# Designs tried in a protein design run: peptides against a protein of PDB entry 5HOI. Part 271

Target 1, 351 residues: chain A of PDB entry 5HOI
Amino acid sequence: FRYMPFSPAGTPFGFTDRRYLTMNEVGYVSTVKNSEQYSITVSFFDVGRFREYHFEDLFGYDLCFLNEKGTLFGQSKTGQIQYRPHDSIHSNWTKIIPLQAGERITSVAATPVRVIVGTSLGYFRSFNQFGVPFAVEKTSPIVALTAQNYRVFSVHYSQFHGLSYSLSELGTSSKRYYKRECPLPMSLPNINSDMKKDANLDYYNFNPMGIKSLFFSSYGDPCIFGSDNTLLLLSKWRSPEESKWLPILDSNMEIWKMSGGKETTDIHVWPLALAYDTLNCILVKGKHIWPEFPLPLPSEMEIRMPVFVKSKLLEENKAILNKKNEIGADTEAEEGEEDKEIQIPVSMAAE

## One batch from the design tools (peptide; made by RFdiffusion4, then SolubleMPNN)

Design b1_p25_7_s2 (from b1_p25_7, 15 letters changed)
Fold by OpenDDE base, seed 1:
Structure b1_p25_7_s2 (fold): chain B 351 residues (1-351), chain A 25 residues (1-25)
Amino acid sequence: as target 1 above (351 residues)
Amino acid sequence: AAEEERKRREEKRKKLAERIQELLE
């Protein structure tokens, strides 16, 4: 086993000189090999909100995370990271992460307020958006990271214990854990059954965990999309004893149904994000399970329950709050109500 | 509101089915 650099929805080079470093709902980052250097392009789906930009990469960045404010780059072997704001108002910054002998940066994440670096030795490093360090923590080896606002979803790997996950919040003074190195019930790629096709071996060598992507939903729930093409969502994560992974979409089954039951083994879902009750994804046809160039337009795949129940409950709670505000009740708005987890009734979560 | 939301979902499903059909041809 080798720890490989992971970026959300990143693609291998394959037999080409170009790949996607990362992609999500904001856009996609590509890199092209130019002799001893790389040319990086940061592209956006909303071309009216953001301007595409490019730069020459002399370091060979193999890690990337894109958000609405900037792009974080990392070099897994050297420990170099660079943050590039999309606007020209804020300056780019570069930092070297100190690495031990044989240590690699395995994943990076960035929000508008936090930068996170995870390593193959399990060093978890946190920074603000300007690269000012907060803390260094020693965890189990980190294989993947994503972040939204102050929350971090981390995936860990142990040769003895398999996959685990953590969910944490990076406040100003301290890190809070909602979940700490709990078992992750995700299927690993089966080397013996699936590797009969050379294209699957190339992807396995690039990403041995088979994690195509991981992200937070628009409702702040951790999501992971593995090699089995099932979207898992972490439900009830604020309640440690009630927290569970929900298989909210079998993407292969959904493609098969939407085809009218035709053969769809050459059609692949490449996950971008979960927006409300809709998986944003790229539909890919071919031998490779990942998108090539040019990038196809994103498709929208409706998920089944339970996130639809969460949207209804949010709308109902907003309607109740608006009615309370119209009734002029001097209920001191306890500032703490915004973070109350919407309890989905058990009956609605089983359908 | 509920009927508009149903129509939006039906349109999303239609677009997805059309895109899958284009990829099968």
Scores: peptide ipSAE 0.531, ipTM 0.925, DockQ to the pose 0.519
Fold by OpenDDE base, seed 5:
Structure b1_p25_7_s2 (fold): chain B 351 residues (1-351), chain A 25 residues (1-25)
Amino acid sequence: as target 1 above (351 residues)
Amino acid sequence: AAEEERKRREEKRKKLAERIQELLE
């Protein structure tokens, strides 16, 4: 097994000189190979909020993480990382991560307050947004990372134990685990069945774990989208005994239904983010399961919300109402809208 | 609110169905 650099929703070059390093709800980062150099472009979906920018990459960055405040780049072999704020007021910084012989950076993540680096030997390195180190921890080999605020979702791989995950919070003084190297019930790519199409071999060589993306939902729940095109959400992660992975969307089945039952074997979902009850994604037509250039406009797929996500929506709505009442805004909230039971689809009312 | 949410879901489903149809033609 070879550890490959992972970035959320990153695409291979395939037969082209261009790929996406990462994409999410904020935007997409592309790289173009020009001889021995690369040109990186950071593009945004909200063109009114952010300005597209580009730069020359002399290092060959193969790791990327995009957030609302900046972009983190990494080079898996050299250990170089670079953080580029989107705002020109804040300075770019570069750091070299010390790597052992044969060690690779396998994933990077960045929030407005934290930078995280994971390696093929299981070194978990944490920094603030300015590149000041907090800690180095030894874990099982890290294959993927994502982060939201102070929270980190990490995926680990062991030849003996398969896939595991951790969920942690990186405070100022300490790391807290909500989950530590627990089994991850995600299907790995089946080399023998799926490799009948050359396009699947190229993707497997780029991403042997088949993790198309991982992210936090808008509610702060860990999500993962594997090679089976099923969106998994970690439910009740604050309660160790109640925590479960929920298959909240079969994207192939949803496309098939929405087509009116036509053959949809050449239509693929590429995941970006989970916002409330909708998967933000790119619909891709063709032999390749990943988006090409130019990037199509994002599409929204409705998920069947698990009961716990509905309860959280009700709590957030109550908290918003209570805050409005504390601010003394004489908005006559008509009493009649609170009691409308959000119709739970019958198939989810049975859990 | 519940009717607006229903309309929003119906509109999202319509847009998704239209985009899938465009990709099937």
Scores: peptide ipSAE 0.531, ipTM 0.925, DockQ to the pose 0.549
Fold by OpenDDE base, seed 2:
Structure b1_p25_7_s2 (fold): chain B 351 residues (1-351), chain A 25 residues (1-25)
Amino acid sequence: as target 1 above (351 residues)
Amino acid sequence: AAEEERKRREEKRKKLAERIQELLE
């Protein structure tokens, strides 16, 4: 095993001169090799909201994270990071992350308010959106990061304990943990059975953990999509004793059902995001489990788990809040109510 | 609202099935 640079839904070069550095619901970042240089393109699914842009990369960025405000780039070996806002109003900034001998940046994440860098030695570095540092913490070795607003979902690896995860909130002065290095019940790639196909070996060499992507759902729940093509969602994470990973979608089984029970061994799901009850993904046909060029249009897979109850309860809570406001009750909307986990009634969890 | 949501889900499921069928041919 070696630590490899991880980006959400990033693809290997394979036998090509191009790959996706990252992709999600916002868009996709591609890089093309041009001799000793790279050309990077940041593309968007909503072409009306965002303008595609490109630049020459002299550093060989191998880490990327895309959000609605900008793109974070990183170079795993040199420790260089660059943040590029999508707008022309805010300036780009570059920073060097100090690395020890043999240390690598393994993952980067960015929100509109935070930048996070994780390393192979377990250094967790936090910054604001302008590259001003907040803190450095030493954790177990970080293999993957994602972030939404102030929250960070981190995946850790130990040779003795396997995969673990943390869920934390990065305030202005302090880091709060909801979960700290708890066991992650994700299956690792099976080297002995699955690596008989050259395409699987190439992907394993690119991503030894088999984490295709990790993201927060539209409800702020941590999600991970492993090599088993199962989408895991962390439920009840605000309640330490009640928190559990839910297998909310077996994507191979769903493709098989939707095909009418045909052989679908060469159809692959590439995860982008979870929006409410719908997995946004790319359907890939062929030997490679990842999308090639050009990128196919995204597909939507419905999840049958009672995530539907969360939308209905959000609408009901908004309707209750609107009625309270009409009644002229100065109920200061405690900013703390929007952050309550929507409890699914036990009666609806059984259907 | 609930009927429009059901129709939207049925349409999404139809589009997914069509795309899977296109990839099987």
Scores: peptide ipSAE 0.532, ipTM 0.926, DockQ to the pose 0.512
Fold by OpenDDE base, seed 3:
Structure b1_p25_7_s2 (fold): chain B 351 residues (1-351), chain A 25 residues (1-25)
Amino acid sequence: as target 1 above (351 residues)
Amino acid sequence: AAEEERKRREEKRKKLAERIQELLE
């Protein structure tokens, strides 16, 4: 099996000289191949808040992560990483990650407070925003990373066990696990059925896991969008026994419904972020399932949980309400307000 | 508040439907 460099919502070159290294709710990072060099552009959706910038890339960065404070770049083979703050007040920094023979950086993530590097051998490296190292941990092989604040969502792959995930918090003193290498119930791309179209084979060669993107929701829940175009959200992750993946949006079904039941086989959803109950995404028309140049304007898609998941969440919420009403009287346990699990609003369940 | 939220959702849904129709033409 070949581990490929992954970046959230990154696109292949295809037959072009250009691709998106990453995109999310903040903006999009593009690279253009010019002979042996690359020109990288960091663009933003909020042009009033941020200024677009570009630079010449002599290293051929194939990994990227964009946040509100800066952009992290990585080169999967050499182990070079670069962090570029959007603000000119803060200096850029570059570091080489030591790689073993055949090891690759497979994913990078950055928040305003943490930098994370994951490798094909399962080395998890953590840094502060200035590139000062905290720790090196050995995990199962990492295929994807995202991070929000101090939290890290990692996806792992084993040939024997398939996909797994971890959810961790990178505090000041130690790493806490909420989830550690638990099974990820995401379907892998079906080589035999989906690869009949050359465009799907090109994408599979770029991203063999079919993970189009992963991110944290605005509520801090891990989200993943696979090759089946289903958005999965990790619910109840603070409660190890209650934690579950919820299929909160079938994007193909939603496009089909919104078309009035027309054929929509050439319309694709490219995920950016989940803000509350709304998937921010790019709608793509054509043979390629990814956006080309120029980037279309983002679209907003409301989450529609399947009726079966809706009914179950309504029953669970009723059961929680009934338990709260039965536990009426005595124990004012000051369970600190901060750890209240953000219940997926019952409004997301409104069909 | 609930009526304004419903109206905002209906407007978002309308914009998404319009964009999907533009892509089907």
Scores: peptide ipSAE 0.529, ipTM 0.923, DockQ to the pose 0.560

Design b1_p25_7_s3 (from b1_p25_7, 16 letters changed)
Fold by OpenDDE base, seed 1:
Structure b1_p25_7_s3 (fold): chain B 351 residues (1-351), chain A 25 residues (1-25)
Amino acid sequence: as target 1 above (351 residues)
Amino acid sequence: MEEERRRRREEKRKKLAELVAEMLS
């Protein structure tokens, strides 16, 4: 087994000189090999909000994370990271992450307020958006990261325990865990069954965990899309004992239904993001399970949200709207936050 | 509001089905 650099929805080079370093709902980052250097392009889906930009990469960045404010790059072997704001008002910064012998940066994530670096030895490094360090923590080996605002979803791998995940919040003074190295019920790629096609072997060598992407939903729930093309959502993560992974979409089954039950083995779903009740994705036709160049327009696939997740999301949205309205009224009333435990009726768990 | 959400879902589903049909042709 080898730890490989992971970026959300990143693609291999295959037989080409170009690949996507990452893609999500904001846009896509591509790199092209130019002899001993690379040319990186940061492109956006909302061309009215953002301007495409490019630069020459002399370091060979193999890690990337795109957000609405900037792009984080990393070099897995050298430990170099670079943050590039999309707006020219803010300066680019570069930092070298100290790596031990044989250590690799395996994943990077960036929000408008945090930068996170994870390594093959399980070093979790946190920074602010300006590259000022907060902490270094030793965890199990990190294989994937994503982040939204102050929250981090990390995937860990142990040869003895398989896949685990953590969900944490990076405050100003401390890291809080909602979930810490809990078992991740995701299927790993089956080398013996799936690798009979050369195209699958190339992808496995690029991404041995088969994690096509991971992201937070628009509601702040951790999502992961594995090699089985099933979208998993972590439900009820605020309640440790109630937290569960929900298979909210079988993308192969949905494509099969949309075809009218035809053979769809050459049609692939490439995940970008989960916005409300819709998976944003690229539909790919061909032998490769990943998009080639040029990038097709994103498609929207409706998910089967359990009614229970939908109700809680409606309540959280009401609570967020009410808190926004209360911050506008000056009245001093210290009424106690009674934790009203919403008793969920047992009967709705069986359908 | 709910009818408009339903219409938008049906439109998205139709557009996705059309794209899948084009990809299979």
Scores: peptide ipSAE 0.476, ipTM 0.907, DockQ to the pose 0.511
Fold by OpenDDE base, seed 5:
Structure b1_p25_7_s3 (fold): chain B 351 residues (1-351), chain A 25 residues (1-25)
Amino acid sequence: as target 1 above (351 residues)
Amino acid sequence: MEEERRRRREEKRKKLAELVAEMLS
C-alpha cells in the first residue's frame, strides 16, 4: 500500500496538465504544469467577497486546504508547507515539517485559528494560524484531515484494522478527544469491480481510499463522501454512547430519481460541502468521476436517507413488466429497444 | 417560514432535474 497525498475534493491530472488541488464551498484551487514548474490559481465562488489570485509554484505542491481566510499548501515528499492569507495585509509564511525516511505528509488542514499536518507515520502536528507549533502527537497513520474552527476530523488507516476516525478539539493548552481512532464504517474502493473502466484506475492510483471529500457540516458535524457516492454524517458525537454514522444521501439514487429512472452511469456527483439540508456539489458528465475544466457551477442536492436500493426497485419493475407481458402475450410487441423509462413510483418522486 | 422553505426546496429540485435532463439530452 502507498500513502497518497489527500486534499478535500482534489482531482487527478489524468491525461491533462491541469487538476484541482482542492475545492469546497469557498472556492477551488487549480494547478497547471508548465514544464518543470506549476502555476497555482485560487478561485472563489463569491467573486464579490474575494479576488482570484495566482502564483508560480516551484515546489510542486500536492496538498491543499482552502478556508475563508487563506490557503494552506503542502508538499508531501519534502515536508514544505505554505500558508497564504487571501488578504494581503497578512504575510505568507513557509515552514518545513521534519519527515523521517519514507514518511510523507498525507493531509493538511487549516482554519482561521489552526494549521494541522498529518503524516503516513501518524505524526499529528498542530500550529496556530501563524505557524507557531503547539504539539506533536503520534497516532495511527493519517490518510485525511479536515478542520473547522478548533475542531479536527482525522481519518486513519491501518493494514490490520482498516479505516478509523478521530474527532478532536485543539484548545490553547490541550487537545480534547470526542472520538479517538474509532472504526469508520466506510467502504473502500473495490479494485476488481470498479477497475473495469480505465478512468477508475487513474482515480484509484490518485486516491486509493476513495475518499472524494470530508468536511464539517454547517452545524459542525463531521461528514465523509466515499467511493460509493454516499454521504455519511457523524450524528450525536458529543454523546459517546449515542454517536453514529448516518447515511444521509445516496447521490447516485438522487440523480437516478431526477432523471425519471433513466440510465445515469455517465452523471457523477462531486461533493463540496453540506450546508443545512443540502449538499453543495458539482454535477459531472462523462467517463471521469471528477470535474474537468472549466469548473461547472455548483448544484444543490437535498439530503435524503437512502431507504431504497436501486437494484431492488429495478428488480421489482422488471417483475411488474414481465407479469404484464405474460398477460398481454397476444399483441406483437415490436422489439423496439425503447429504453422503457422505469416509472419512478409517485411516492419517490414526491418525496 | 415553512412554506418559503418548501418553495426553496422545490425550486432547487426543479433546477437539479432540469440540469440532469440537459445532461442526458
Scores: peptide ipSAE 0.480, ipTM 0.907, DockQ to the pose 0.761
Fold by OpenDDE base, seed 2:
Structure b1_p25_7_s3 (fold): chain B 351 residues (1-351), chain A 25 residues (1-25)
Amino acid sequence: as target 1 above (351 residues)
Amino acid sequence: MEEERRRRREEKRKKLAELVAEMLS
């Protein structure tokens, strides 16, 4: 086993000079080899909200995380990270993460308020959006990270215990765990003899864990999409004893149903995000399970959330709204960050 | 509102099924 740099929905180079470093609901980051250099492009799906930008990469960034405010880059071997705001108001910053001999940055994540770096030795490093460090924690080896606001979903690997996960909140002074290195019931890629001949071997060498992506849902639930093409959602994570992984989508089965029961072995789902009850994804045709260039338009795959998850999410969102209204009555502060009311689809309120 | 959301879901499902059909042709 080798620790490889992981980025959400990142693609290998394969036989090409280009790959996607990451992609999600915001956009996609591509890198092109140009002799000894790389050209990085940050592209967006909402071209009215964001301006595409590019830069020359002299470091060979192999880690990336895209959010609505900026892009975090990392170099797994050197420990260099760079944060690039999408706006021109905030400055770019660069930092070197100290690495031990043989240590690699395995994953990076960024929110508008936090930067997180995970390593092959299990160093979990947290920063603010300006690169000011908060803490260093020693965990089991980190293989993947994602973050939303102050919350971090981390995946860990042990040769003895397999995959585990943590769910934590990064306050100003302390890290709170909702889940700490709990078993992750995700199937690893089957390295059976048949993978040795197929385009799947190139992907396995790029991503040995088979984690195509991980993200938070629009409701703030941790999601993971493995090599089995099943979307897992962590339900009830606020209740330690009630928390469970739900297989909310078998994407192969859904493609099979949409085909009318035809063979669909050459059609692949590439996950981007979960918005309410819809998986945002790229449909890929061919031998490679990942999208090539140019990137196809995103598709929306409807999922059936369990009724029990819908009702509790509605109650929790109402409780959050009510608490905001109780606190907001006393502070006249005009900071018109339109809390994008997660307009709970009325369809989820009526079931 | 609810009927419009149902219509949008049905339209998305139809578009996805059409794309899958095109990919199988």
Scores: peptide ipSAE 0.477, ipTM 0.905, DockQ to the pose 0.540
Fold by OpenDDE base, seed 3:
Structure b1_p25_7_s3 (fold): chain B 351 residues (1-351), chain A 25 residues (1-25)
Amino acid sequence: as target 1 above (351 residues)
Amino acid sequence: MEEERRRRREEKRKKLAELVAEMLS
């Protein structure tokens, strides 16, 4: 089996000289092949908040992760990684990850506080945002990573056991597991049925796991979008016995409904992020299941959150409010039933 | 508040349905 470099929502070159290294809710990173060199551009959806920038890539970065503070690049074969803050105040840094013979970096992730590198041999390497190492752990082979704040969602692959996942928190002193190499109930691409079209074979060769993207929701739940175009969300992950994957969106079925039941075989959903109850995505028309150039504007697709997930979010918000009140309640017990409207932070109401 | 959230969802759904219709034309 060949482990390929994975980046969230990354696209293949196909027959072109350009591809997207990664894309999410923040923006998109493109690379253009110029002879033996590459030109990388980091673009943003919020042009008022961020400035587009570009640089010459002499290393051929094939791994990328974009966040609100910077971009992490990686070269799967050489083990080179580079972090580029979007702000010019902070310096870029470069590091070589030591790789064994035949080992590849398979995925990288970065948050404003952590950098994570996963390999085909299952080396999990953690760093701070300045490239200072914390730890090296041996796991099952890593095929995909994403991270939010201190949390890491990792996907693992074994030829004998298929796909598994881990959910961990990278604190200051130790790594905590919420989930450790648990079975991932995601279907792998079916080579015999799906590979009848050359475009599907090209994508399979680029991404044999069929994981189009993985991310954390705005609520901090792990999400994965596979080759079946179903969005899976890990519910109740804080409770090991109650934790389950929920199919919260069949994107093919939703497009079919929106068409009025017409054939939609040339319309594809490309996932970016999950904000509340809305999938941010690119709608793609054509033979390729991935966006080409120029990138279409993102679209918003409403998901069907299960009723019990909505109730739990209300309970967690009540518990956060009650804890804030217990820290403030050395003063008087006035019984006012004020319906404290959950003030959604203003920054979240504009998306 | 709930009516305004419903209106925004209906508007998002309408825009997405219009885009899908344009893509099928």
Scores: peptide ipSAE 0.477, ipTM 0.906, DockQ to the pose 0.497

